# Ledger of designs, part 200: peptides against a protein of PDB entry 5EIB

Target 1, 366 residues: chain A of PDB entry 5EIB
Amino acid sequence: VDLEPGTMDSVRSGPFGQIFRPDNFVFGQSGAGNNWAKGHYTEGAELVDSVLDVVRKESESCDCLQGFQLTHSLGGGTGSGMGTLLISKIREEYPDRIMNTFSVMPSPKVSDTVVEPYNATLSVHQLVENTDETYCIDNEALYDICFRTLKLTTPTYGDLNHLVSATMSGVTTCLRFPGQLNADLRKLAVNMVPFPRLHFFMPGFAPLTSRGSQQYRALTVPELTQQMFDSKNMMAACDPRHGRYLTVAAIFRGRMSMKEVDEQMLNVQNKNSSYFVEWIPNNVKTAVCDIPPRGLKMSATFIGNSTAIQELFKRISEQFTAMFRRKAFLHWYTGEGMDEMEFTEAESNMNDLVSEYQQYQDATAD
Target 2, 366 residues: chain A of PDB entry 5EIB as posed
Amino acid sequence: VDLEPGTMDSVRSGPFGQIFRPDNFVFGQSGAGNNWAKGHYTEGAELVDSVLDVVRKESESCDCLQGFQLTHSLGGGTGSGMGTLLISKIREEYPDRIMNTFSVMPSPKVSDTVVEPYNATLSVHQLVENTDETYSIDNEALYDICFRTLKLTTPTYGDLNHLVSATMSGVTTCLRFPGQLNADLRKLAVNMVPFPRLHFFMPGFAPLTSRGSQQYRALTVPELTQQMFDSKNMMAACDPRHGRYLTVAAIFRGRMSMKEVDEQMLNVQNKNSSYFVEWIPNNVKTAVCDIPPRGLKMSATFIGNSTAIQELFKRISEQFTAMFRRKAFLHWYTGEGMDEMEFTEAESNMNDLVSEYQQYQDATAD

## One batch from the design tools (peptide; made by RFdiffusion4, then SolubleMPNN)

Design b2_p20_8_s4 (from b2_p20_8, 14 letters changed)
Fold by OpenDDE base, seed 2:
Structure b2_p20_8_s4 (fold): chain B 366 residues (1-366), chain A 20 residues (1-20)
Amino acid sequence: as target 1 above (366 residues)
Amino acid sequence: MKYPLVKPKPFSLPDPSLLL
């Protein structure tokens, strides 16, 4: 789905374009112009019914519909505005289905789009209410991984999208291969989301190795375990050491010892015990799939529900507030039918989410 | 300081070897 035809044509003509049904390419002509309100109330609203018809058709073809998976950007008007409209409409029609998102968070270090804080804040408001699981993927964190860890001198959006695709492949492993922990979206939500609003995850992937060091690295369970818990491997721009893990899932892939995985996962928890909440028993879940990713002998994917994710929301809120207090660019949103109240409500709900994460960070077992 | 992201060329798949 897109409000621009050229993106859809790029997917269709791409190496994987033939894996999708032609009729499932739903697109507009005008685009959202990086405006959430165009995505949500105008251009996106004109297209939404055509998308819902496709969603219905594909849902009816499912033997067992678990839920929906959306991949979108919160900085752009289509991914943010129309993406959240689609989430809302799908939630209305399928209230008992899991809504899962891969949400690319904007960063002022990576993008020049001035209105991203508005689009992100308005999107986060919708995600808080209408999603069950949201993987927070920050372009800043992805860039820093590419530059610092992968030693890419000039990271591309291709390099960033590769990290995203590997992570998406990792977190969906349990859904795609039998006999796994979290074998369905609902079980993942039950294990990862202790409180309904606290469904924002920090993903991570291992191995991440620079081309110059690949030949010297032995892929081992200890190294995967150490790397996926490293703050530098988080694909959200927050430091898990500044918060506490509510829940963690680790998905190992490849031929490895379950015993060694369990030992290393216990060791990393014990070393990092101060970074876990004490009042959620058995809050770390481990899965092992014998099928490695293509080109790797083994991998690990990390999913963290941490109160440190509030750093990401605080950063967006600070940028939002700096613009909104001056009503900068606001007329582009109000001109599409939005009220200033919707901005204030979205800011409030995001600040409430930050406060809720802080409350659970500071909560004791007593 | 903004990080200079290079727009990938159309159809450039990332090299899977970046995640070894």
Scores: peptide ipSAE 0.006, ipTM 0.492, DockQ to the pose 0.016
Fold by OpenDDE base, seed 3:
Structure b2_p20_8_s4 (fold): chain B 366 residues (1-366), chain A 20 residues (1-20)
Amino acid sequence: as target 1 above (366 residues)
Amino acid sequence: MKYPLVKPKPFSLPDPSLLL
């Protein structure tokens, strides 16, 4: 789905264009122009019913519909505005299905789109209410991984999207290969989300290795485990050392010893025990899939529900507040039928979410 | 019309040295 036709032509002409049904290419003509309100109330609202018809058709063809998975950006008007409209409409029609998102967070280091803080704040407000699981993929963290870890001097959107695709492949491993922990979206939510609003995850991936260093790096369970818990491998721009893990899932892929995985996972938890809440017992879950990702002997994917994710929301809130106090660019949103009150509600709900994460960070075992 | 804040999506990220 896109509000621009050129994206669909790029997907259709791409190496995987034939895996999608032609009728499942739903697109607009005008685009959202990086405006959430244009994605949510105008151009997106004109297109949403045709997307819902496709969603119904695909849902009816499922032997067992677990839920929905959306991949969108929160900085751009289509992904943010139309994406969150689609989430709300799917939630209304399928209230008992899991809503999962891969939400790409904007960064001023990656984009100079001044209104991204508005689009992100308005999106987070919708995601808090209408999603069960949200993987926070921060463009800042992706950029920093590409530059610092992968040693890419000039990271491309292709390089960032490669990290996103590796992460998505990792977190969905348990859904695609039977007999694993978290074999369905609902079991993942039950294991990862102790409180309904606190469903924002820090994803991480290992191995992350520069092209020049690939020949010198062993792929071992200890190295994967250590790298997976390293703050530099988090795909959300927050430091897990500044918060506490509520829950963690680790998904290993490749031929490895389950015993060695369990030993290394216990060792890393014990080394990082101060970064876990003490009042959630057995809050680390581990899965091992014998099938490695393409081109790797083994990998590990991290999913962290950490109170440190509030750093990401604080960054967006600070940028939002600085613009909103000046009423900067608001006329572009109100001109699409949006109320100024929705900005205040979205700011409030995001600040409440930050406060909730802080409360659970500071909570002790009674 | 795209809003004037819509820069062409760069195929490459800006060099960090150009953002400082």
Scores: peptide ipSAE 0.007, ipTM 0.384, DockQ to the pose 0.019
Fold by OpenDDE base, seed 5:
Structure b2_p20_8_s4 (fold): chain B 366 residues (1-366), chain A 20 residues (1-20)
Amino acid sequence: as target 1 above (366 residues)
Amino acid sequence: MKYPLVKPKPFSLPDPSLLL
């Protein structure tokens, strides 16, 4: 789905264009112009019914519909505005199904789009209410991984999207290969989301190795485990040491000893025990899939529900507040039929979410 | 420091070798 035809033509002409049914390409002509309100109330609202017709048809073809997965950007107008409209409409029609998102968070390091803080805040407001699980993929963290860890001197959107694709492949491993932990979206939500509003995850993928060091790096269970819990490996720009893990899932892939995985996962929990809440029993879940990712002997994917995710929301909120106090660009949103009240409601709900994460961070077992 | 993200050429597939 896109409000611009050129993106869809790029997907169709790409090496994976044949994976999707031609009839499942729904697209507009005008684009959202990086405006959430244009994506949500005007151009996106004109297109949403055509998307829902495709969603219904594909849902009816499922033997067992678990839920929906949306991949979108929160900085743009289409991914943010139309993406959140689509989430709302799917939630209205399928209230008993899991809504899962891969939400790309905007960063001033990566984009020059001045209104990204508005689009992100308005999107987060919708995601808090209408999603069950949200993987926070932060363009700031992706850039820092590419530059610092992968030693890419000039990261591209191709390099960032590669990290996104590996993460998506990793977190969906248990859904795609039967007989594992979190084998369905509902079981993932039950294991990862102890409180309904606290459904924002920091993902990570290991191994991340620079091309120059690849030949010297062993792929071992200890090294994968250590890298997954490194703050520099998080694909959300948050330090997990500034918060506490509510829940963790680790998904190992490849031929390895389950005993060695369990030993290393116990060791890393014990070493980092101060960064876990003590009042959620058995809050770390581990899965092992014998099928490695393509090109690797082994990998590990991390999913963290941590109160440190508030650092990401605070960053967006600070940028939002600095613009909103000046009424900067508001007329572009209100001109598309949006109320100024929706900005204040979205800001409030995001600040309430930050406060809720802080409350559970400061909670003790006593 | 703002790092200008180079827009990839439209058809540059991510090299799978970056995540090996």
Scores: peptide ipSAE 0.005, ipTM 0.457, DockQ to the pose 0.016
Fold by OpenDDE base, seed 4:
Order: C-alpha cells, then sequence, then structure tokens
Structure b2_p20_8_s4 (fold): chain B 366 residues (1-366), chain A 20 residues (1-20)
C-alpha cells in the first residue's frame, strides 16, 4: 500500500515483486506530502476502503488468522497517517486479532522533513491505543550501526533497510518455524507486554560485523550474547542502561548448544541485573532455532521491553513542543480537516506513556 | 551533524553481503 505509485513500481520490478498478487497492490496518485492529516483524513481516507477489501479477502483465505503485521514510517504522511488509519479500521473489524507493527521512528539527523515530530507524535498516540506490539526502529540507530559498527563510509537507505529486514526475519523466527517459544503473536504479547500500553519494543540483532572483519570473526554463543545486549546493537536510539528491562526475548538461530545458550543468557542477566526489574519473575525468555538465517552460521535477535524507550518518546516530544508552541506548520494539518485539539491529546498521551515507563522504572519489589 | 544518506536506485537490492 502507498499513496504514491513509484514505491509500488519499485516493489513490482524488484526480484521479489512476483511473490505478491497484482490485485494486492493498492496505491494512490497524489501522495501525503509528509502530512499525517493527508494520510489520515483526506488522501488516505479515499484509499482505505480499497485496502480493507484486500485485507478482508486475504483474511478470509487464511486457515488461522492470528493478526496483522504493518511495516510503516512515522515521519512520512502515508506510513504515519494512512498507516494509523488502517490500524484503527482493522482493529474495529478484527478486535480479537493481534496488531503488530514495525514502526520506523524519524530522526532530524537523517531527514530534512521539519514536520516529522508532528507525524510521529500523532502516530504514537494511535499506536498506544490500537497496537498490541510495536517494534521501534530508529533511522538514527540504523545509520549509527551502518557507519560506526559496519564501517560503511556512505550508508544508503538500502543498508538501513537490510538491517530492518534482518531484524524482522529474526523477530518472526518463532512464527515461521514450529516448536519455538512465542510460536504465535498472542503468546509473544503475553510474554513481552506486562501492561497493555507498554508494548513498544527495542529490537537488536547480532552478529553485526564490518566486511573487513567478517573473515576473522569466529561466531560464538558468548559473542552473540554479549553483542545482542550491547547498546550499540539496538535498532532504537535508546541506551538500555538508562532504564530497566520489563521483559526480554532472545531468539538464537543456527546449530548451537542449548546449555551454552542458557549459561550465557544467565551470565548476561546476572552481569546486568541492575538493568532488569526484580518484580517480574522469569522476564527473560530464550528460544533456539536450528535453522540459521541465510548466509550466517548463527545469529541472535533481541526483543527488549525497556523503560529506556522513553528516551525516544522524550526526544520526539521535545521537538513536537518546540514547533507546536509556535503553531509552526499547523495550518497544513488543519487545512486537511484536522483539529488543533488532536495535537494536544496526542502530546498528552505520549507524555503519559513516558510517565508510565518512568513509574515502572522506579518501582521496586516490596 | 546531519547524516549523509544516499537513496538507493529503485532496482538496487540491498546487497545481502552487508550482514553476511
Amino acid sequence: as target 1 above (366 residues)
Amino acid sequence: MKYPLVKPKPFSLPDPSLLL
């Protein structure tokens, strides 16, 4: 789905374009112009019914519909505005199904789109209410991984999207291979989400290795475990050392010793015990899948529900507040039929979410 | 400092060798 045809043409002409049904390409002509209100109330609202008809048709063809997975950006108008409209409409029609998102967070370090903090704040407000699990993927973190860790001198959106694809492949491992922990979206939510609103995940992937170092690196379970818990491997621009883990899932892939995985996972928890809440028993879950990712002998994927995710929301809120106090660019949203009150409600709900994460960070076992 | 990001050409697959 897109409000612009050019993205669909790029997918269709790509090496995997033939895996998608032609009738499942739903697209507009005008685009959202980086405006959430165009995505949500105008251009997106004109297209949403045609998307829902495809969603219904594909849902009816499923033997067992677990839920939905959306991949979108929160800085753009289509991914933010139309994506959240689509989530709301799917939630209304399928209230008992899991809503999962891969949400690309905007950063002023990687984009010149001045209104990204508005689009992100308005999107987060919708995601708090209408999703069950959201993987927070930050373009800043992805760039820093590409530049600092992978040693790419000139990172591309292709390089960033490759990290996203590896992370998505990692977190979905348990859904795609039988006999794993969190084998369905609902079991993942039950294990990862202790409180309904606190469903924003910090994903991470290992190994991250520069091309010049790959030939010299022996992939081991200790190295994967240590790298997976390193703040530099997080796909969200938050330091987990500034918060506490509510829950963690670790998904190992490849032929390895389950005993060695359990020993290393216990060692990393004990070493980092100050960064976990003590009042959630057995809050670290580990899965091992014998099937490695393509081209790797082994990998580990991290899913963290951490109170440190509030750093991401604070960064967006500070940028939002700086513009909104001046009413900067607001007329582009109100001109599409949006109320100024929706900005205030979205800011309030995101600040409440930050306060909830802080409360659970400061909570001790009695 | 803003990060220098290059948009890939529409037909360039991300090289799988970037993670591998």
Scores: peptide ipSAE 0.006, ipTM 0.453, DockQ to the pose 0.016

## One batch from the design tools (peptide; made by RFdiffusion4, then SolubleMPNN)

Design b2_p21_1_s1 (from b2_p21_1, 7 letters changed)
Fold by OpenDDE base, seed 5:
Structure b2_p21_1_s1 (fold): chain B 366 residues (1-366), chain A 21 residues (1-21)
Amino acid sequence: as target 1 above (366 residues)
Amino acid sequence: SSIITLAVGGTGNAMYMAYLE
């Protein structure tokens, strides 16, 4: 789905264009121009019904619909504005289904779009209310991984997307293979989300290896476990050592000993015990899938619900506040029918979210 | 059980396409 026809044409002409039904391509005539308001209230609003029609048809064809998964960026107008509009509309129509998102967080290191703080803040406001699970994929973190770990001098969007694809594949593994831990979206939500508003996850992936060192690296369960909990492997630009894990899920792929996995997972928890809340029992879940990812003997995907995620929201909030105080570019949004009150509400909700994370970070067992 | 995936915007579509590879 896109407001710009060119994106859909690219998908259709791409390697996978033939696998999609023509009716499942929905596109507008005019893009959002990196304006959340255009995506949410004007251009996107004109297209949303067409998308919902497709969603309904697909839903009717499913014997047992678990829920929805949305991929989008929070910096662009279409992904952020129309994406969150769709989330809202789908939530209204399917209130008992899980809404899961992979949300790319903007970063000045990757994009020069000046209004990204507005788009991101307005989007987060929607995600807090209308999603059950949000995987935070921070462009800053992806850039740093590409540059520092993968030794790419000039990371491209293709390089970033490769990391995203690995993470998505790892996260969805349990959902695609019945009988595994967190085999459905609802069970994952129950395990990972102890408090409804605190559903923003830090994903991580191992192994992350540069092309030059890949041939010489032995992949072992201990190494995967250690790397998975390493802050440098996090796809969100926050340091888990600055907060506490509420919940964690680890998804291993490949042929390995369950006993060894359990031992290593216990060891890493013990070593990092100070970074977990003590008042949530059994807050680490482990799954093993025997099917390795393509091109790897084994991998591990990390899902962390950490109070350290507040660092990401604080960064966005600071950038937002700096622009909003100056009313910079505000007329671009108000001209599309937005009220300034929505900006203040979004800011307030994000600040409340930060405060909630901090509260639980500081909480002690009774 | 099934999940419906929506890819929205340029980045969203790129992510989904990369995921399908």
Scores: peptide ipSAE 0.605, ipTM 0.955, DockQ to the pose 0.894
Fold by OpenDDE base, seed 3:
Structure b2_p21_1_s1 (fold): chain B 366 residues (1-366), chain A 21 residues (1-21)
Amino acid sequence: as target 1 above (366 residues)
Amino acid sequence: SSIITLAVGGTGNAMYMAYLE
């Protein structure tokens, strides 16, 4: 789905174009122009019913629908505005289904537009209320991984998206194997989300190896376990050492010993015990899939519900506040039917979210 | 059990396409 017809044409003409039903391609005539309000209230609103019709059709074809996944950016107008509109509409129609998102967070290091803080803040406000699980993928973190770890001199969006795809594959792997831990979206939500509003995850992936070093690196369970907990492998621009994990899930892929995985996971928890809250018992879940990712013998995907994620929201809030105080570009949003009060409400909700994370970070077992 | 995936916007679509590969 896109408000830009060119994107859909590219998908249709691409290598996977034949996999999709023609009716599943829904596109608008006018883009959102990186304006959340255009995506949410005007151009996106005109298209949303057509998308919902497709969703209904697909839902009816499913014998057992677990829920929905949405991939989008929070900095752009279509992904942020129309994406969150779709989330809200789907939630209204399917309140008993899980809503999961992979949400790309904007960064000044990888920014196309000045109004990204507005789009992100307005989007987070929607995500807090209407999603069950949100994987926070920060462009800054992805850029840093590409540049520092993967040794890419000039990271492209393609490079960033490759990291995202690896994470998505890791997360969704468990959903394909019945009987495993986190075998469905609801179980994952139950395991990962102890408090309904605190459903923003910091993903990580191992191994992260440069093309030049891949041939020389032995992949072992201990190495994967250590790397997936490494702050440098986090795809959200926050330091887990500045907070505490409420919950963690680790998803291993490849042929490996379950015993070894359990031992290494226990070791890493013990080593990092200071970074976990002590009042949530059994807050680390592990799953193993025997099928490795393409091109790798084994991998580990990390999902962390950490109070450190507040750093990401604080950054966005600071940028938002600086812009909003000057009333910069507000007329672009209000002209699309938004009320200025919605900005204030979104800011307030984000600040409340930060406060909630901080509260649980400071909480002790009574 | 099925999950319906929506790819929204340029980045969303690119992410999903990369995921399918």
Scores: peptide ipSAE 0.610, ipTM 0.954, DockQ to the pose 0.881
Fold by OpenDDE base, seed 1:
Order: C-alpha cells, then sequence, then structure tokens
Structure b2_p21_1_s1 (fold): chain B 366 residues (1-366), chain A 21 residues (1-21)
C-alpha cells in the first residue's frame, strides 16, 4: 500500500511482483508529502476503504487468522499517517486479532524530512492504543551497526533493510513452525507484554559480522548468545544498560543443542541480572528452530521489552517540543483539518508512556 | 495459522520486499 504510485510499480516489477495478486496492490495518485495528516485524514482516508476490502478478502481466505503484521516508517506521511489509520480501522473490525508492527523510528543521522518528529509523535500516540506488539527499528541504530560492526563505510538503505529483514525473519520463525515456543502471536504477546501499553520492543540479531571477519569467526551458541545481548547490536537506539528488561525472548535457528542453548541463556542472564526486573518471574523465553536461516548455519534473534526504550521516545519528544513551540510547519497539518490539541494530546501520551517505563524501572519486589 | 502482512509506504514496502528475499 502506498499513496505514491512509483513505489507500487517498483514492487510489481520486482522479483516478487508475480507472487502478489494484482488486486492486492492499492495505491493513490498523490503522495502524503511527508505529512501525517494527509496520510491519516485526507489522501490516506480516501484509500483506506479499498485497502480494508482487500484485507477482508484475505482474512476470509484464511482458515486460522492469527492477526496482522504491518511494516512502516514513522517519519514519512504515508507509513505513519495512513499506516496508523489502517491499524485503527483493522483493530475496530478485528478486535480479537493481534496487531503487530515493525515500525522504523526516525533519526537525525538518517533523515530526509524535517517534520519527522511530528509524524513520529502522532504515530506513537496511535501505536500505544492500537497495537499489541511493536518492534522498534531505529535507523540510527541500524546505521551504527552497519558502520561499526559490519564495517560498511557508507551504509545504504539496502544495508539497513537487510538487517531489518533478518530480524523480521527471526521474529516470525516461531510463527511459521507450529509446535515451537511462541507458535502464535497471542502467546508471544502474553510472554512479552506484562502491561498492555508497554509493548514496544528492542530487537536484535546475531550473527552480525563484517565480510572481512566472516571467514574467521566460528558460529557458536555462546558467541550468538553474547552478541545478541550486546548493547551495540540492538536495533533500537537505546542502551539496555540504562534500563531494565521486563521480558526477553530469544529465538535460535539452526542445528544446535537445546541443552547448550539453555545453559548459555542462563549464563547470560546471570551476567546481566542487574538489567532485569526481579519481580517478573520467568521473564526470559527461549525458542529453538532446527531450520537455519538462508545463508547461515545458525542465528539468534533477540526481542527485548526494556524500560530503556524510553530513551527513544524522549529523543522524539525533545525534537517534537522544539518544533512545536515554534509552530514550525504546523500550518501543513492544520490545513488538513487537524487541531493543535491533537499534537498536545499525542505529546502528552508519549510522555506518559515514558513515565510508565520509568515507574516500572524503579519498581522493586514487595 | 496465518498472518496478513501490510506494507505501507516506501520504507514499509522496502522492508517487506527485503523480508521476502
Amino acid sequence: as target 1 above (366 residues)
Amino acid sequence: SSIITLAVGGTGNAMYMAYLE
């Protein structure tokens, strides 16, 4: 789905264009112009019914629909505005189904749009209310991984997307193989989300190796486990050492010993015990899939629900506040029918979210 | 069990395409 025809054309002409049904391509004639309001209230609103018709058709064809997965950015107008509109509408129609998102967070280091703080803040406001699970993918973190860990001198969007794809594949592994831990989205949500509003995850993936070092690095369970918990490998731009994990899931892929995995997971938890809340029992879940990812002997995907994620929201909030106080570009949004009150409500909700994370970070066992 | 995936916007579509590769 896109408000810009050019993106959809690229998908159709791409290597996977034949996999998609022609009727599943929904696109507008005019883009959102990086304006959340255009995506949410005007241009996107005109297209949303067409998308919902496709969703209904696909839902009817499913024998057992677990839920929905949405990929989008929070910095752009279409992904943020129309994306959150779709989430809201789908939630209304399918209240008993899980809503999962992979949401790309804007970063000044990798930014093409000045109004990203507005779009992100308005989007987070929607995600807090209407998603069950949101994987926070920060472009800054991805860039840093590519540059520092993968030793890419000039990371491209292709490089960033490759990391995202690896993470998505890892996260969805259990969903694709029945009988595994977290075999469905609901079970994952129950395991990962102790508090309904605190459903924003810090993803990570291992192995992350530069092309030059790949030949010399043995892929072992201990190495995967260590790298997966390393703060430098988090795909959200926050330091888990500045907060505490509420819950963690680790998904291993490849031929490995379950015993070894359990031992290494126990070891890494013990080493990092100060970074876990003590009042949530059994807050680390581990799954193993015998099928390795393409091109790798083994991998590990990390999902962390950490109070440190508040750093990401604080960053967005600070940028938002700086712009909003000046009323910079506000006329672009008000001209689409938005009220300034909606901005203040979104800001307030995001700040409340930050406060909630901080509260649970400071909480002690009774 | 099935999941319906929606790719929305340029970045969303790019992410999903990369996921399918």
Scores: peptide ipSAE 0.611, ipTM 0.955, DockQ to the pose 0.872
Fold by OpenDDE base, seed 2:
Structure b2_p21_1_s1 (fold): chain B 366 residues (1-366), chain A 21 residues (1-21)
Amino acid sequence: as target 1 above (366 residues)
Amino acid sequence: SSIITLAVGGTGNAMYMAYLE
């Protein structure tokens, strides 16, 4: 789905264009122009019904629909504005289904779009209320991983998307291979989300190695486990050492000893015990799939629900406040039918979320 | 069980296409 036809043309002409039904390509004639309001209230609103018709058709073809996944950015007008509109409309129509998102967080290191803080804040407001699970993929973190860990001097969007794809593949492993832990979206939500509003995850993937070192590295379970819990390996721009994990899931892929995995997972928990809340029992879940990802002997995917993620929201909030206090570019949004009150509400809700994370970070066992 | 995936916007579509590879 896109408000710009060019994206759909690229998909159709690409290597995977033939695997999609022509009717599943829904696009508008006018883009959102990086304006959340255009995506949410005007251009996107004109297109949303067509998308919902396709969703209904696909839903009817499913014997057991467990939920939805949405991939989008929070910085652009289409992904953020229309994306959150779709989430809202789907939630209204399918209230008993899981809404899962892979949401790319904007960063000045990657994009110079000035209104990204508005788009992100307005989107987060929607995600807090209308999603069950959100994987926070921070462009800043991805850039840092590419530059520092992968030794890419000039990271491209292709490089960033490669990390995203690896992460998505990892987190969906259990969904694709029935019988494993977290085999469905509902079970994952139960395991990962102790409090409904606190459903934002920091993902990670291991191994991450530079091309020059990859051929010489022996992949071991201890190394995967160590890298997976390394603060530098997080795909959200926050340091888990500044907060506490509410819940963690680890998905291992490849031929490995379950015993060794369990031992290493126990060891890493013990080593990092100060970074876990003590009042949530059994808050670390581990799954193993014997099928490795393409090109790797083994991998591990990390999903963390940490109070440290408040750092990400604080960054966005600070940027938002700096712009909003000056009413910078606000007329672009109000001109599309938005009320200034919606900005204030979104800011307030995000600040409340930060406060909630801090509250649980400071909480002790009774 | 099934999951319906929506790719929205340029980045969203790029992510999904990369995921399908």
Scores: peptide ipSAE 0.607, ipTM 0.956, DockQ to the pose 0.893

